# Peptides against a protein of PDB entry 2AUS: the designs that were tried, part 42

Target 1, 323 residues: chain A of PDB entry 2AUS
Amino acid sequence: ADIKREVIVKDDKAETNPKWGFPPDKRPIELHIQYGVINLDKPPGPTSHEVVAWIKRILNLEKAGHGGTLDPKVSGVLPVALERATRVVQALLPAGKEYVALMHLHGDVPEDKIRAVMKEFEGEIIQRPPLRSAVKRRLRTRKVYYIEILEIDGRDVLFRVGVEAGTYIRSLIHHIGLALGVGAHMAELRRTRSGPFKEDETLVTLHDLVDYYHFWKEDGIEEYIRKAIQPMEKAVEHLPKIWIKDSAVAAVAHGANLTVPGIVKLNAGIKKGDLVAIMTLKDELVALGKAMMSTQEMIERSKGIAVDVEKVFMPRDWYPKLW

## One batch from the design tools (peptide; made by RFdiffusion4, then SolubleMPNN)

Design b1_p12_2_s2 (from b1_p12_2, 4 letters changed)
Fold by OpenDDE base, seed 1:
Structure b1_p12_2_s2 (fold): chain B 323 residues (1-323), chain A 12 residues (1-12)
Amino acid sequence: as target 1 above (323 residues)
Amino acid sequence: SRIDERLARLEA
């Protein structure tokens, strides 16, 4: 979901000291890795957890986490947050996802009927989580944002689908098959998007990571591994942002809540309770937090807690204490 | 994959 968010400037005179912090493009390679996210092309076969374990071994990492489970048989976009960025996956878990699915019908259905029925599955659907899910098997609504039929070849239907987080494509296909009257199953599934991570030049395989790490460690060539790892800030691109004064950064990095006077600019449309990214004026991620005010309240008020800081990412020493 | 094979045909 490329939600274009308007930026409202609260303080147009706010400057940033270029000596403070480490902007995403200025991080030394070791620091870049510590605050990195890999846009991994997960192969079919392994679990998402096994793949994360492999990445940790390949890159000699202490910690890593993934931005939303793919089943063993499912390939494609798996964001893997590294080291100090590991917790940024919490921004990705609720993010929308896109898949390409191959559905196999258990009977012959006219193409016009296939198209008509699949279009009816755009919007709100009712799903029950599968047995293997750690989620309670309660019926829940999920949004199907779009279904794009790419190909109909007899009983094989290739389609792109954009869905709310935790929509089960297997269940969707099962229900489509029921609605068609012939039944259907998911033959193959690939995830093509997870929030800001998509199939693009940043998508890398496990093999790529092995090679790129080798080039760095054995040949001293950091370029490949640098390109293979995205800054953690990429993992919050889809969130509403609040940019703060240099003088507020250290306090937030120490776990203090963001107060209204610290705000320089912010996205429009923040609601109370929203997950927001607190950024420096150099687009460095300081923290994730819960908005305690709307955008409008953050503009109109002179004081108060704007964001309840939940997860700090920035080290405490990147910016000086100015309080 | 069957998906990749099908996508490749659609892009050609």
Scores: peptide ipSAE 0.388, ipTM 0.910, DockQ to the pose 0.984
Fold by OpenDDE base, seed 4:
Structure b1_p12_2_s2 (fold): chain B 323 residues (1-323), chain A 12 residues (1-12)
Amino acid sequence: as target 1 above (323 residues)
Amino acid sequence: SRIDERLARLEA
């Protein structure tokens, strides 16, 4: 998720009108909520769907969606996209995840052996989705990006793990236990990261949301609820970006595909078929789409469809029609 | 949580 992408400038003279749009940091509170994502600390117990339903009730929202299911027993980072931002969760579903897990071993194992075996699980692993998963139970490869052992306390192993989306930590722990020869189970699991969302100052509880909403509605204090909600643009920080001319924004906001002349700057390393975020020069999310060209093709070509626009987020009226 | 308790101990 932390891949710094080079920015290639195609048009260094492109300016943006400060009167158009609503930059993420300058949205009125109501608009900020309409285009918001909460970095929720999901408590253990409820389903992710129940938590989303509670947020909708707390904040008086019509719609919301989550950036990837946490099992009822799993706590931690659950991005919840609000109202007009609800569909931004599609950018988060394929994003890498980090967890802290407590593994309990069913026998005594020397620490050196624990460390050695767990290191072997970094890289590609073969998993079968659990029975309760909505995913087809086909064997599939998943990447374990890293395993960091935090503590070994007898039979209890606390570790941080970075994984590809849809890696099952319970299954990983089961296989580690088998490899250790004693067996193991997942005693506890917390998600500490979901793409760009992590445990930081933006992480809020359901209780915080109740209080912050109250402070806004009853006391007129917007500060807390404003800080508790991230702009939807946060949910696409991990995606490759294409920044477009002001003159192209309204067309894309109407659902037109992005053509090459509309591009001002773009990230390096875009491949055909990649999910990309189309941004204004004020870093406002216009749309998500599928790249129809590589970065190199978008630089070299003078015309053609650069991005097949799949989902528009920006309202049609934030930028004027300039055609 | 057991994780929070352990993390708090490691940060102390």
Scores: peptide ipSAE 0.383, ipTM 0.908, DockQ to the pose 0.980
Fold by OpenDDE base, seed 2:
Structure b1_p12_2_s2 (fold): chain B 323 residues (1-323), chain A 12 residues (1-12)
Amino acid sequence: as target 1 above (323 residues)
Amino acid sequence: SRIDERLARLEA
């Protein structure tokens, strides 16, 4: 998520009409909720699905979805996409995750050996998904991006770990314990990051949501609930982006594929097959799609399908039909 | 939580 992507400008003269659309920062509260994502601090105990059901009840919503399952006992960052934004979770499911874990060793191990062995688990690891996972129990590789040991206190090891989506920290800890020769188990786990969502001022509890919704509905105070809900565009910050002309927005909002002439600017490093976010010049999410060209091909070509549009988010009427 | 207690000590 923290990789600053270069922005390549293809059309430096392209302007946007300020009267069209609803930029993320200018949505009325009802519309903001309809296109919102909550950075929820999931408590330990409930399932991620139960928490989503509670949010729907608290906020009187018809639809919501989460950006990646946390086990019942696991706390921390659970992005919950609301209403019209619900399907933006597909951008978050493959996103990297960070955790803080407490590992308990089943024997005494010198600190230097703990540090050395844990460093060997940075990079590619082989895992088998747990039985309770919806994922087929096939051996698969996963990336551990980093392991940061925060504290070693006898047999208790507190560490931060950045991982590829669908890496099982419990299994990682089990394998670390085996490599140390004494065995280990996961004593506690908290997720501190899910793609662009992290532990920051946007992190809210279920109790906060109850109170903030009450302040809005009973007291007419919008500020708290507005701050508690992020725009859906937050959920795609980690994706490569393509910004399109105002004249292309309505077509894409109707489900048309993005063609090369519609591109104003784009991120560097897009590859064919990448999930990309199609944005307006006001940074509104129009759609998610599959890149059919690289960044270089989108620059060099004058025509062709740049993005196969898979999921539209923007309403069809926010921009005029210019065809 | 045990994590929160440990993190709080490391930030102090």
Scores: peptide ipSAE 0.388, ipTM 0.910, DockQ to the pose 0.982
Fold by OpenDDE base, seed 5:
Formats: structure tokens, C-alpha cells, sequence
Structure b1_p12_2_s2 (fold): chain B 323 residues (1-323), chain A 12 residues (1-12)
């Protein structure tokens, strides 16, 4: 999520009409909710699906979806996309995750050996998905980006871990225990990050949502519920972006593919096949799509399909048809 | 939670 991407400007003279669209910070409260994502602190106990159902009841919503399942016993960061933003969760599924885990060892191990062995688990690991996973139970590689030991207290090891999407921390702890020669199990797990969503001032509980919705509906105070809901654009902050001309926005909002002439600026390092976010010059999310060209090809070419548009988010009427 | 209790001790 923290990857700084260079921005390459292709058309430095491109202007945007301030009367068109709804920038993320300028949406009326009802529209903000329709295009919102909650950074939920999921409590331990309920399933991720039960929590989504509760949010729908609390906020009187027809649709919502979560940015990656947490097991019932696991707490912490669960992005919940609302209403028209529901499908933005597809951008969060492949995103990296961070956890804090409590591992319990089944025997005594010297601290130096614990530190040495856990360091060996940084990098590529081989995992088999657990029995209850919807994923086929074949061996697969996953990346462990970092392991930070926070505390060693006898047989209890508290650590922070950054991992590729779909890495099983329970399985990691089991393998660490085997490598230590004593065995281990996961005593507790909290997710502290899911792509751009982390433990920060935007993290809210189910109780917060109940109170904030009440303040809005009964007292006319929208400030709390507005702050508790992030714009859907936050859910794509970690993706490479392509910014387009006002004249291209309505076509893309109608499901047309993005062509090279519509590009104003773009991130460096886009590869063919990458998931990209198509943005207006006001940083509004128009659509998600698959890059059909590299960044370099999008700069050098005068024509062709730059992005195969897979999912439109922007309403068709926010920008005029200019074709 | 046991995690929160341990983190609170490390921040103190």
C-alpha cells in the first residue's frame, strides 16, 4: 500500500470542469454512504458475513461486501464496502495483509534460536490451504514480507507479520513450531492491515456505527457518520492509476474501454495484465480494469486500447457525453 | 484481548 508510484504526465494542458462529477470530499452524505467503505474493527466471535449483515441493518443498506474474510475468532481490520461501492472489494482481495499474532510454543526454546528460526520464514514459503478454505487444497507458494518479534515471554511469542494475500498465519505458526522442534499453535490473531486500510483514526467499531447513525438520523448531525465512512477511492489507493480527460469519462462510465488518447497522466511501472484504477482529474474512481499496455506503451502510442474496463463505479450522468 | 494487553505493556 505504501508504494510511492511516480506520476507521468502525458497531457499537461488538460483541464477539468469543476461543475462535473462529485470529488470524494464533496459528496452529499447520502451519496458519500452510497460510495463508501468502512474500516471496521471486527470483534472476535462473529463471522465476517454476520458483521456485514449487521452493518446493513444498522445503516439501512441494501448491499455491502467485505475486503477479505476474517475467521470468527480473528479480530481487527475488515474493510466493508457499501451499496454502489460493494464491488470495490475486488481491489482489496489481492492486497497484502499485516497481522499481530500470539504463538504458543509446546516446549522451552532459547530466545536466540526462536529469533534465528523465525527470520528464516521471511521470504517465500510453501503452504497448503486449510480444509475449510474454498481454495483448492494444492501446495502453493506465498510471500512473507517481514516478521517482527515484539515480545518473547517464555513459551509465548508476540510478533507482527506482513504477508501476501491468502497466507495462512495458523499454518505459518505450525511450521515455525516444527522448525523449532517443539511444535506450536496460534493462541490469538488480529489483522492490523488490509491494503490501504490499517489501524488509524478511521478504524471504527459496530457500536460507533450505531451511535453515529443515531446522531445523524435523530439529531441531524452528519459529521460523525461522514468521518466513519471512507470514500471508495481509498480502497484503490494501492493500485496503479490512470487519470483521464473529462471527454473520456462518460464513455468509460458507459462501459467503453479506455483508449490511449483519453489518458492525461498515469503511474509508472504499469505492466500488461495489471489491475488498474481509472480516475478523473478530480481523483474520482470511474472504473477498475485490466491494463492492455505497459506505462511505456501508453506514453509512446497514439492509439489503441489501454485498459479493458471490467467494473464501472461512476454513474453515467456525472459527466456529459462528449462523443 | 491477550494481544492488546501485551501491546499496552510494550507501549508503557
Amino acid sequence: as target 1 above (323 residues)
Amino acid sequence: SRIDERLARLEA
Scores: peptide ipSAE 0.382, ipTM 0.909, DockQ to the pose 0.987

Design b1_p12_2_s3 (from b1_p12_2, 5 letters changed)
Fold by OpenDDE base, seed 5:
Structure b1_p12_2_s3 (fold): chain B 323 residues (1-323), chain A 12 residues (1-12)
Amino acid sequence: as target 1 above (323 residues)
Amino acid sequence: SRIDERLARLKA
């Protein structure tokens, strides 16, 4: 999520009409909710699906979806995309995750050995998905980006871990325990990050949502519910972006593929096959799609399909048809 | 939670 991407400008003379669209910070409260994502602090106990159902009831919503399952016993960061933003969760599924875990060792191990062995688990690991996973139970590689030991208290090891999407922390702890020679199990787990969503001032509870919705509906105070819901554009902050001309927005909003002449600026390092976010010059999310060209090809070429548009988010009427 | 209790001690 924190990857700074260089921005390459292709058309430095491109202007945007301030009367068109709804920038993320300028949406009326009802529209903000329709295109919102909650950074939910999921409590331990309920399933991720039960929590989504509760949010729909609290906020009187027809649709919502979550940015990656947390087990019932696991707490912490659960992005919940609302209404018209529901399908933005597809951008969060492949995103990296961070956890804080409490590992309990089944025997006494010197602290120096614990630190040495856990350091060996940074990098590529081989995992088999658990029995209850919808994923085929074949061996697969996963990346452990970092392990930070926070506390060693006898047989209890508290650590922070950054991992590739679909890494099983329970399985990691089991393998660490085997490597230590004493065995281990996961005593507790909290997710502290899911792509661009982390433990910060935007993290809210189910109780916060109840109170904030009440303040809006009964007292006419929208400030709290507005702050509790992030614009859907936050859910794509970690993706490479392509910014397009006002004249291209309506076509893409109607499901047309993005062609090279529509590009104003883009991030460096886009590869063919990458998931990309198509943005307006006002940083509004138009669509998600698959890059059909590299960044370099999008700069050098005068024509061709740059992005195969897979999912439109923007309404068709926010920008005029200019074709 | 046991995690929250431990993290609170490390910040103190």
Scores: peptide ipSAE 0.389, ipTM 0.911, DockQ to the pose 0.987
Fold by OpenDDE base, seed 1:
Structure b1_p12_2_s3 (fold): chain B 323 residues (1-323), chain A 12 residues (1-12)
Amino acid sequence: as target 1 above (323 residues)
Amino acid sequence: SRIDERLARLKA
């Protein structure tokens, strides 16, 4: 979801030293990879874990992680966070997802009825996690944000669906089939979005990565591999952000909680308990943390812990210690 | 994929 977030400025005179840090667009290629996320087009067949293992082999990486499991048979958008960015996947796990699904009906149903019934599945649905899920098989609600029917061809229904994280499209299709009275199954599924990652020019295949890495290592051409890897900051675009003073960056990078005086600007609508991204004035990700205050409290208060810092990404030496 | 084939037809 492209949630437009208002930016509230708390300190309009705050400046940043251009010599400090490494803005996403100014990282040397090696550093860019260390703080990178690949928008991978996962092929059908392999598990998400196998694909991550292949990326690690292709790019000679020690660590990587994916932004939410796709089943072996499911293709499409799989964000893969690299090296020092690996933990940024935690920002992507709760993110909304979009799919294109092909549903096959087990009987003939009038198109008007298909459209009417599928529209009823927009909103809150009740699902039970599948047996293969590590999640306890308790009934839970999930949001279906939208269903867009793209094509109805006899018993084949192609549709786009936006869903809350951990919505099972297979289960959705099963319930739609039951509601239609004829039954249905998921014939194919592709994920077209995972939070800020979508089908765009940044989407790359495993084959692309092989070629692009070869061009870099053998031919000295870094352009392709640079474009194939997004900065880790991309993986937090959907989160509410807090931008901090240069003087606060090193402390947060050392794992100190963010205090209110360190805030330069912040997004509106932060609630206590929200996952937030702590950013520099150069839009570098310092850390992820839990908001301990609302946006309003962070504006009104002169002191106190604004964010409980949970996951530091920025190296400790990018900004000087100013305390 | 059947999805890609169908999407290609819808864009044409």
Scores: peptide ipSAE 0.384, ipTM 0.909, DockQ to the pose 0.983
Fold by OpenDDE base, seed 4:
Structure b1_p12_2_s3 (fold): chain B 323 residues (1-323), chain A 12 residues (1-12)
Amino acid sequence: as target 1 above (323 residues)
Amino acid sequence: SRIDERLARLKA
């Protein structure tokens, strides 16, 4: 997720009008909420859907969506996209995840063997989705990016694990237990990262949201609720970006595909078929789309469809029609 | 949570 992408400038003279749009840091509180994502600390117990329903009630929202299901018993990072930002969750579903897991071994195993075997589970693993998963129960490969053992306390192994989206930690722990020869189960699981959302100062509880909303509505204090909600642009930080001219923004906001002349700058390493974020020069999210060209093709070509726009987020009126 | 308790201990 932390891949620093090079930025290639195609038009170094492109300027942006400061009067147009609403940069993520300059949105009025109501607009900030309409285009917001909460980095929620999901408590254990409720479903992700129940938690989303509670947030909607707490914040008096019509719609919200979550950036990838956490099981009822699983706590931690649940991005909840609000109102107009609701569909930004599509950028988070395929994003890498990190967890801290407590694995309980069903027998005694030397620490050196635990460490050695767990290291073998870094890389590609074969998994079958659980029975309760909405995903077809076909065997599939998943990447384990890293395993960091934090503590070994007898039969209890605390570890951090970075994984590809849709890796089942419960299944991983089961297979580790089999490889150790004693068996194991997942005693506890917390998600510590979902793409760009992690355990940091932006992580808030349901209780925090109740209080912060109260401070805003009853006391006129916007600061807390403003800090508790991240701009929707946070939810696309991990995607390759294409920055467009002010003159192209309104067309894309109306659902037009991005053409090559509209590009000011772009990330390196975009491939045809990649999910990309179309941004203004003020780092406002205009739309998500599918790259129809590579970065190199977008540089070399003078014309053509660069991005097939799949989902518009920006209102049509934030930038003027300049055509 | 058992994770939080363990993580708190490791930070101390």
Scores: peptide ipSAE 0.394, ipTM 0.912, DockQ to the pose 0.977
Fold by OpenDDE base, seed 2:
Structure b1_p12_2_s3 (fold): chain B 323 residues (1-323), chain A 12 residues (1-12)
Amino acid sequence: as target 1 above (323 residues)
Amino acid sequence: SRIDERLARLKA
C-alpha cells in the first residue's frame, strides 16, 4: 500500500467538469454511507460475519461485506464495505496484511537464536490452509514481507509481521517453534493492517458506531458518523489506477470496457492481468477491472481495450452520456 | 489484551 506509484500523464489538456459526479469528500451523508467503508476495530469473540451483521443492524443497512476474515479470537483492522460499496472488498481480499502476534515458546531459547531463526522466515514460506478455511487444503507458497521483533520476554515473543493475503500466522508460529526445536503456539493475535486500512484515527469500534449513529439520528450531529466512514475510494488506494476522461465515465459506468482513448493518466507498472481501479479526474471510483494491456502498451497504442470492466460502482447518472 | 499491555509498555 505504501508504494508510491508514478503517474504517467497521457493527456495533459484533459479537464473535468466540476458539476459532474460526487467527489469522495463532497458526498452528502446518505450518499457517503452508500459508498462507505468502515475501518472497524473487530473485538475478539465474534466472527467477522457476525460483526458485519451487527454493523448492518446498527446503521440500518441492507448490504455490507468485509475485506478479509478475522478468526473469532483475532482482534483489529476489519474493513467493512457498506451498501453500494460492498463489492469493493474484492480489492482488499488479495491485499497484504500486517499483524502483531504474541508467540509463546514451549522451551527456553537464547534470544540470538530466536532472532536468527525468525529472520529466516522472511521471504517465501510453504503453508497448508487450516481445515476450517474455505480454501482447498493444498500446500502453497506465501510471502512474509517482514518480521519485526518488538519484545522478547523469556518464552514470550511479541512481533510485527507483514504477510501476503491468506498467510496463516498460527501456522507460521508453529513452524518457527519447530525450527527453534522447542515448539511454539500463538497466544494472541491482532491485525494492524489490511491493505490501505491501518490502526490510525479512522479506526472505530462497534460502540463508537452505535454512539455516532445515535448522534446523527437523534441529535442531528452528522460529524461523527461522517468521520467513522471512509469513502470507498480508500479501499482501492493500494491498486494501480487509471484516470479517464469525463466523456468515458458514463460508458464505463454502464459496463463498457475502457478503451485506450479514454485514458488521461495512469500509474506506471501495470501488467496485463492486474486488478486496476478506473477513476475519474476527481478521484471517484468508477469501476474495478482487469488490465488487458501493460502501462507501456496503454501509452504506445492509440486504440484497443485497456481494461476489461468487471465491477461497476459509480451510478450511471453521475456523468452524462456522451455517446 | 496482552498485546495492548505490552505495546503500551513499549511506548512509555
Scores: peptide ipSAE 0.393, ipTM 0.912, DockQ to the pose 0.981

Design b1_p12_2_s4 (from b1_p12_2, 5 letters changed)
Fold by OpenDDE base, seed 4:
Structure b1_p12_2_s4 (fold): chain B 323 residues (1-323), chain A 12 residues (1-12)
Amino acid sequence: as target 1 above (323 residues)
Amino acid sequence: SAIDERLARLAA
C-alpha cells in the first residue's frame, strides 16, 4: 500500500461506457458481498480456518478464503475474501505484513543494549520455518523492513515490526533473545497489517458481522454490512496495475491473455514475471496475471502478450463482447 | 490484551 506507482498513459483518448460493469462503489449489496473482502479482526483462540468457516456461516456464504494464516493465539488483521473474490487471496499471501509484538526477556538487559541489538535485526535475516508449518523447513532469508520499539518496560518490549511475507515473529524474538544473551519469548502478537489491509475504520469483528448481517436481513438496513465488506479491488491495491480498454474487458474476462493493444494505462516499474492486476477504466478488477513484458516493453511494442491471465474475477457479461 | 492495554496507555 505504501508504494506509490507512477501511472503511464498510453491512450489518453480512451473512454469507458458508464453503463458497463459495476464499479466498486456502485455494486448492489448482494453483488458487493459476492466480490467482497472483510478486513477481519481475528480474535485470539480460533484458527484462521475456523474463523473463515464462521464468516461463511454468519453471512450464508458458499466459499471464502483468507489472505494469510494467523496462528490461533495471534489476533488482528485477517483479510477474508468472499465468494467470487475468494481467489484474490493470492494477491495477499505474498504481501508484506506488520505486527505489534510483546517480547518478554528472560533476564535484565540495559535499554540501550535492547535498542541496539533490535536495530541489527532490521534487514535480511535467516529463518527456518517452525515445525508446525506446512512450508518446507529449509533455511531462507526474510526481510525485516523496520523495527520500531514502542515501549521498554523492564523485561517487556513492545515493538512494531514490518516484515516480508512468511517471516516468523516468534523466531525473530527468539533470535533477538539469543543476541541479547538472556533469551526471550513472544508473549503476545497482533497483526496490524496485511498488505493493503490495516487497522482502520474497515476493521471489523465477528460480532460486528453478526449484528450487521442481522440489520440487513431483519431490518433491511444494508449500510452496516456494506461498510463491513471492502470491494475485492482493495485486495489488489498493492499490486502494479494495468488498465484496459472496454473492448478488451470481455476477452480477458473469458480468460484471454491481455495483449498490448488493450492497454490504456499502466503502472511504471512492472517487470516480466510480476503479479499484476488487470483493471477496467472504472477501477474494476478483471483478472490477476503474470506480466510477460516490462512496463517499457508494453509502451514500446504495438503487439504481443502483455499479461498471462491466471485468475479471472470479473463475470463475462459485465462488459459486452466487442469482437 | 496486554498489547491493547499498553497501546492504550501509550496513546493517552
Scores: peptide ipSAE 0.463, ipTM 0.933, DockQ to the pose 0.981
Fold by OpenDDE base, seed 5:
Structure b1_p12_2_s4 (fold): chain B 323 residues (1-323), chain A 12 residues (1-12)
Amino acid sequence: as target 1 above (323 residues)
Amino acid sequence: SAIDERLARLAA
């Protein structure tokens, strides 16, 4: 999520009409909710699906979805996409995750050995998905980006871990315990990050949502509920972006593929097959799609399909049809 | 939680 991407400008003279669209910071409250994502602090106990159902009831919503399952006993960062933004969770599924874990060892191990062995688990690991996973129980590789030991207290090891999507921390702890020769289990787990969503001032509880919705509906105060809901564009901050001309927006909003002439600027390092966010010049999310060209090909070519549009978010009427 | 208690001690 923290990868700063260079922006390459293809058309430095492209302007945008301020009368068209609804920039993320200028949406009326009802529209903001319709295109919103909550950075929820999921409590331990309920399933991720139960929590989504509660949010729908609290906020009187028809649709919502979450950015990646947390087990019932696991707390912390659960992005919940609302209404018209529900499909943006597809951008969050492949995103890296961070956790804080408490590991309990089943025997005494010298601290130096704990540190040495845990360091060996940084990088590529082999995992088998748990029995309750919707994923086929095939051995697969996953990346552990970093392990940071926070505390060693006898047999209790507190650590921060950054991992590739779909890495099982319970399985990691089990294998660490085996490598230490004493065995181990996961005592507690909290997710502290899911792509662009982290523990920050945007993190809210279910209780906060109840109160903030009440302040809006009963007292006419929208400030709190507005703050508690992030624009859907937050959920794509970690993706490579392509910014398009005003004249191309309505076509893409109707489900047309993005062609090379519609590109104003783009991030460096896009590869064919990458998931990309198509943005307006006002940083509004138009659609998600699959890159059909590299960044270099999108710069060098004058024509062709740049992005195969998979999911449209923007309404068809926010920008005029200019074709 | 045990995590919150431990993190609070480390931040103090």
Scores: peptide ipSAE 0.457, ipTM 0.932, DockQ to the pose 0.986
Fold by OpenDDE base, seed 2:
Structure b1_p12_2_s4 (fold): chain B 323 residues (1-323), chain A 12 residues (1-12)
Amino acid sequence: as target 1 above (323 residues)
Amino acid sequence: SAIDERLARLAA
């Protein structure tokens, strides 16, 4: 999520009409909700699906989806995409995650040995998904990006861990316990990050959402519910982006693939097969798609399909047809 | 939660 990507400009003279579209900061409240993502603090107890169902009931919504399952007992950052934005979760599912975990050791181990062994688990690990997962139980490699030990209190180890999507912290703790020779289990787990969503001022509870919706509907105060919902564009901040001409927006919004002539600017380092966000010059999300070219090919070529459009978000009428 | 209590102590 924190990867700064260089922006390469192909057309420095490209302008955008201020009358077209709805920039993320200029959406009416109803439209903001239709294209919103909540950075939810999931309580321990309910499933991620139950929490999504509650949000739908609280906010009177037809559709919603979450950016990656948290177990019932796990609290913290659960991005919930709303209504028209529901499918933006496909950008969040593969995103890195951070957790704070409390590990309980089943025997006494010297602190120096705990620190040494836990450091060996940074990098590539082999995991088997647990029985309760929707994922086929095949052995797979996952990356542990970092382990930061926060506290060692006898047999209790508090640590922060950054991991690749679909890394099971419970399984990691089990393997750490085996490597220490005494065994271990996960006492508590909180997710502190899911891609671009973290513990910050945008994190809200289910209780906050009840109150903020009430203030809007009963008191006419929209400010709180507006701040509690992030624009769907937040959910793609970690993706490589391609910005397109106003004349290309309506075609992509109708489900046409993006061709090279429509590109104004793009991020460096796009590879063929990457998930990319197609943006307007006002930083509105038009669509998600699969890159059919590298960044270099998109610069050098004058024609061809740059992006295979997989999911359109923008309504067809926000920009005029200019063909 | 045990995590929140521990984090609060470490921040104090």
Scores: peptide ipSAE 0.464, ipTM 0.933, DockQ to the pose 0.941
Fold by OpenDDE base, seed 1:
Structure b1_p12_2_s4 (fold): chain B 323 residues (1-323), chain A 12 residues (1-12)
Amino acid sequence: as target 1 above (323 residues)
Amino acid sequence: SAIDERLARLAA
């Protein structure tokens, strides 16, 4: 999520009509909810699915989905995409995660040895998915981006860990324990980040959502529920973006592939096959798609399919048909 | 412990 991407401008004269679309910060509250994502602090105890079902009940929603399963006992950052935004979770599933974990060692180990061994687990690790995972139990590599030891107290090791999606912290701790020679288990786990969603002022509890919904429905105060829900565009901040002409928006919103002439600006470093977000010049999410060209090809070419549109989010009527 | 306090701050 912290990857700063250069923005390359292809058409510096492209303007946008302020009457078209609904910029993220200017959506009426009902529309904001329809295109919303909650940065939920998942409590320990319930499944991620139960929590999503509760949010649907609290907010009177037909549809919602989560940005990556947390185990019942695991708390913290669970992005929950609402209604028309529900499918934006596909952008969050492959996103990196951060956790704070408490590892309990089954024997005494010198602190210097703990630090040295844990440092060896930064990088590529081999994991076997747990039995409960929908993933085939084949050995797979996963990236550990960083391990930051926060505290060591005897046999208890508190650490922050940044990992590739689908890295199992419980398995990591087990392997660290084996490498230390004493064994270890995961005592506590909290997810502190899921892609662009982190522990910040946008993190809300289920209780907050109950109260904020009540303030809106009973007291007419929409401010709290508005702040508790992020625009769906937040859920794609970590993706490479392509910004398109107003004249291309309606076509893409109808499911047409993005062609090169529709591009106004784009992020550097897009590769063929990358998941990309197609945006309006008002930073509205139109669609997710697969890049069919690199950034360089999208700059150099005058024609061709730039993005194979996989999932449209924007309604077809927000922008006029200009074709 | 300082660990317990940190965990409590994470759970709050």
Scores: peptide ipSAE 0.013, ipTM 0.604, DockQ to the pose 0.220

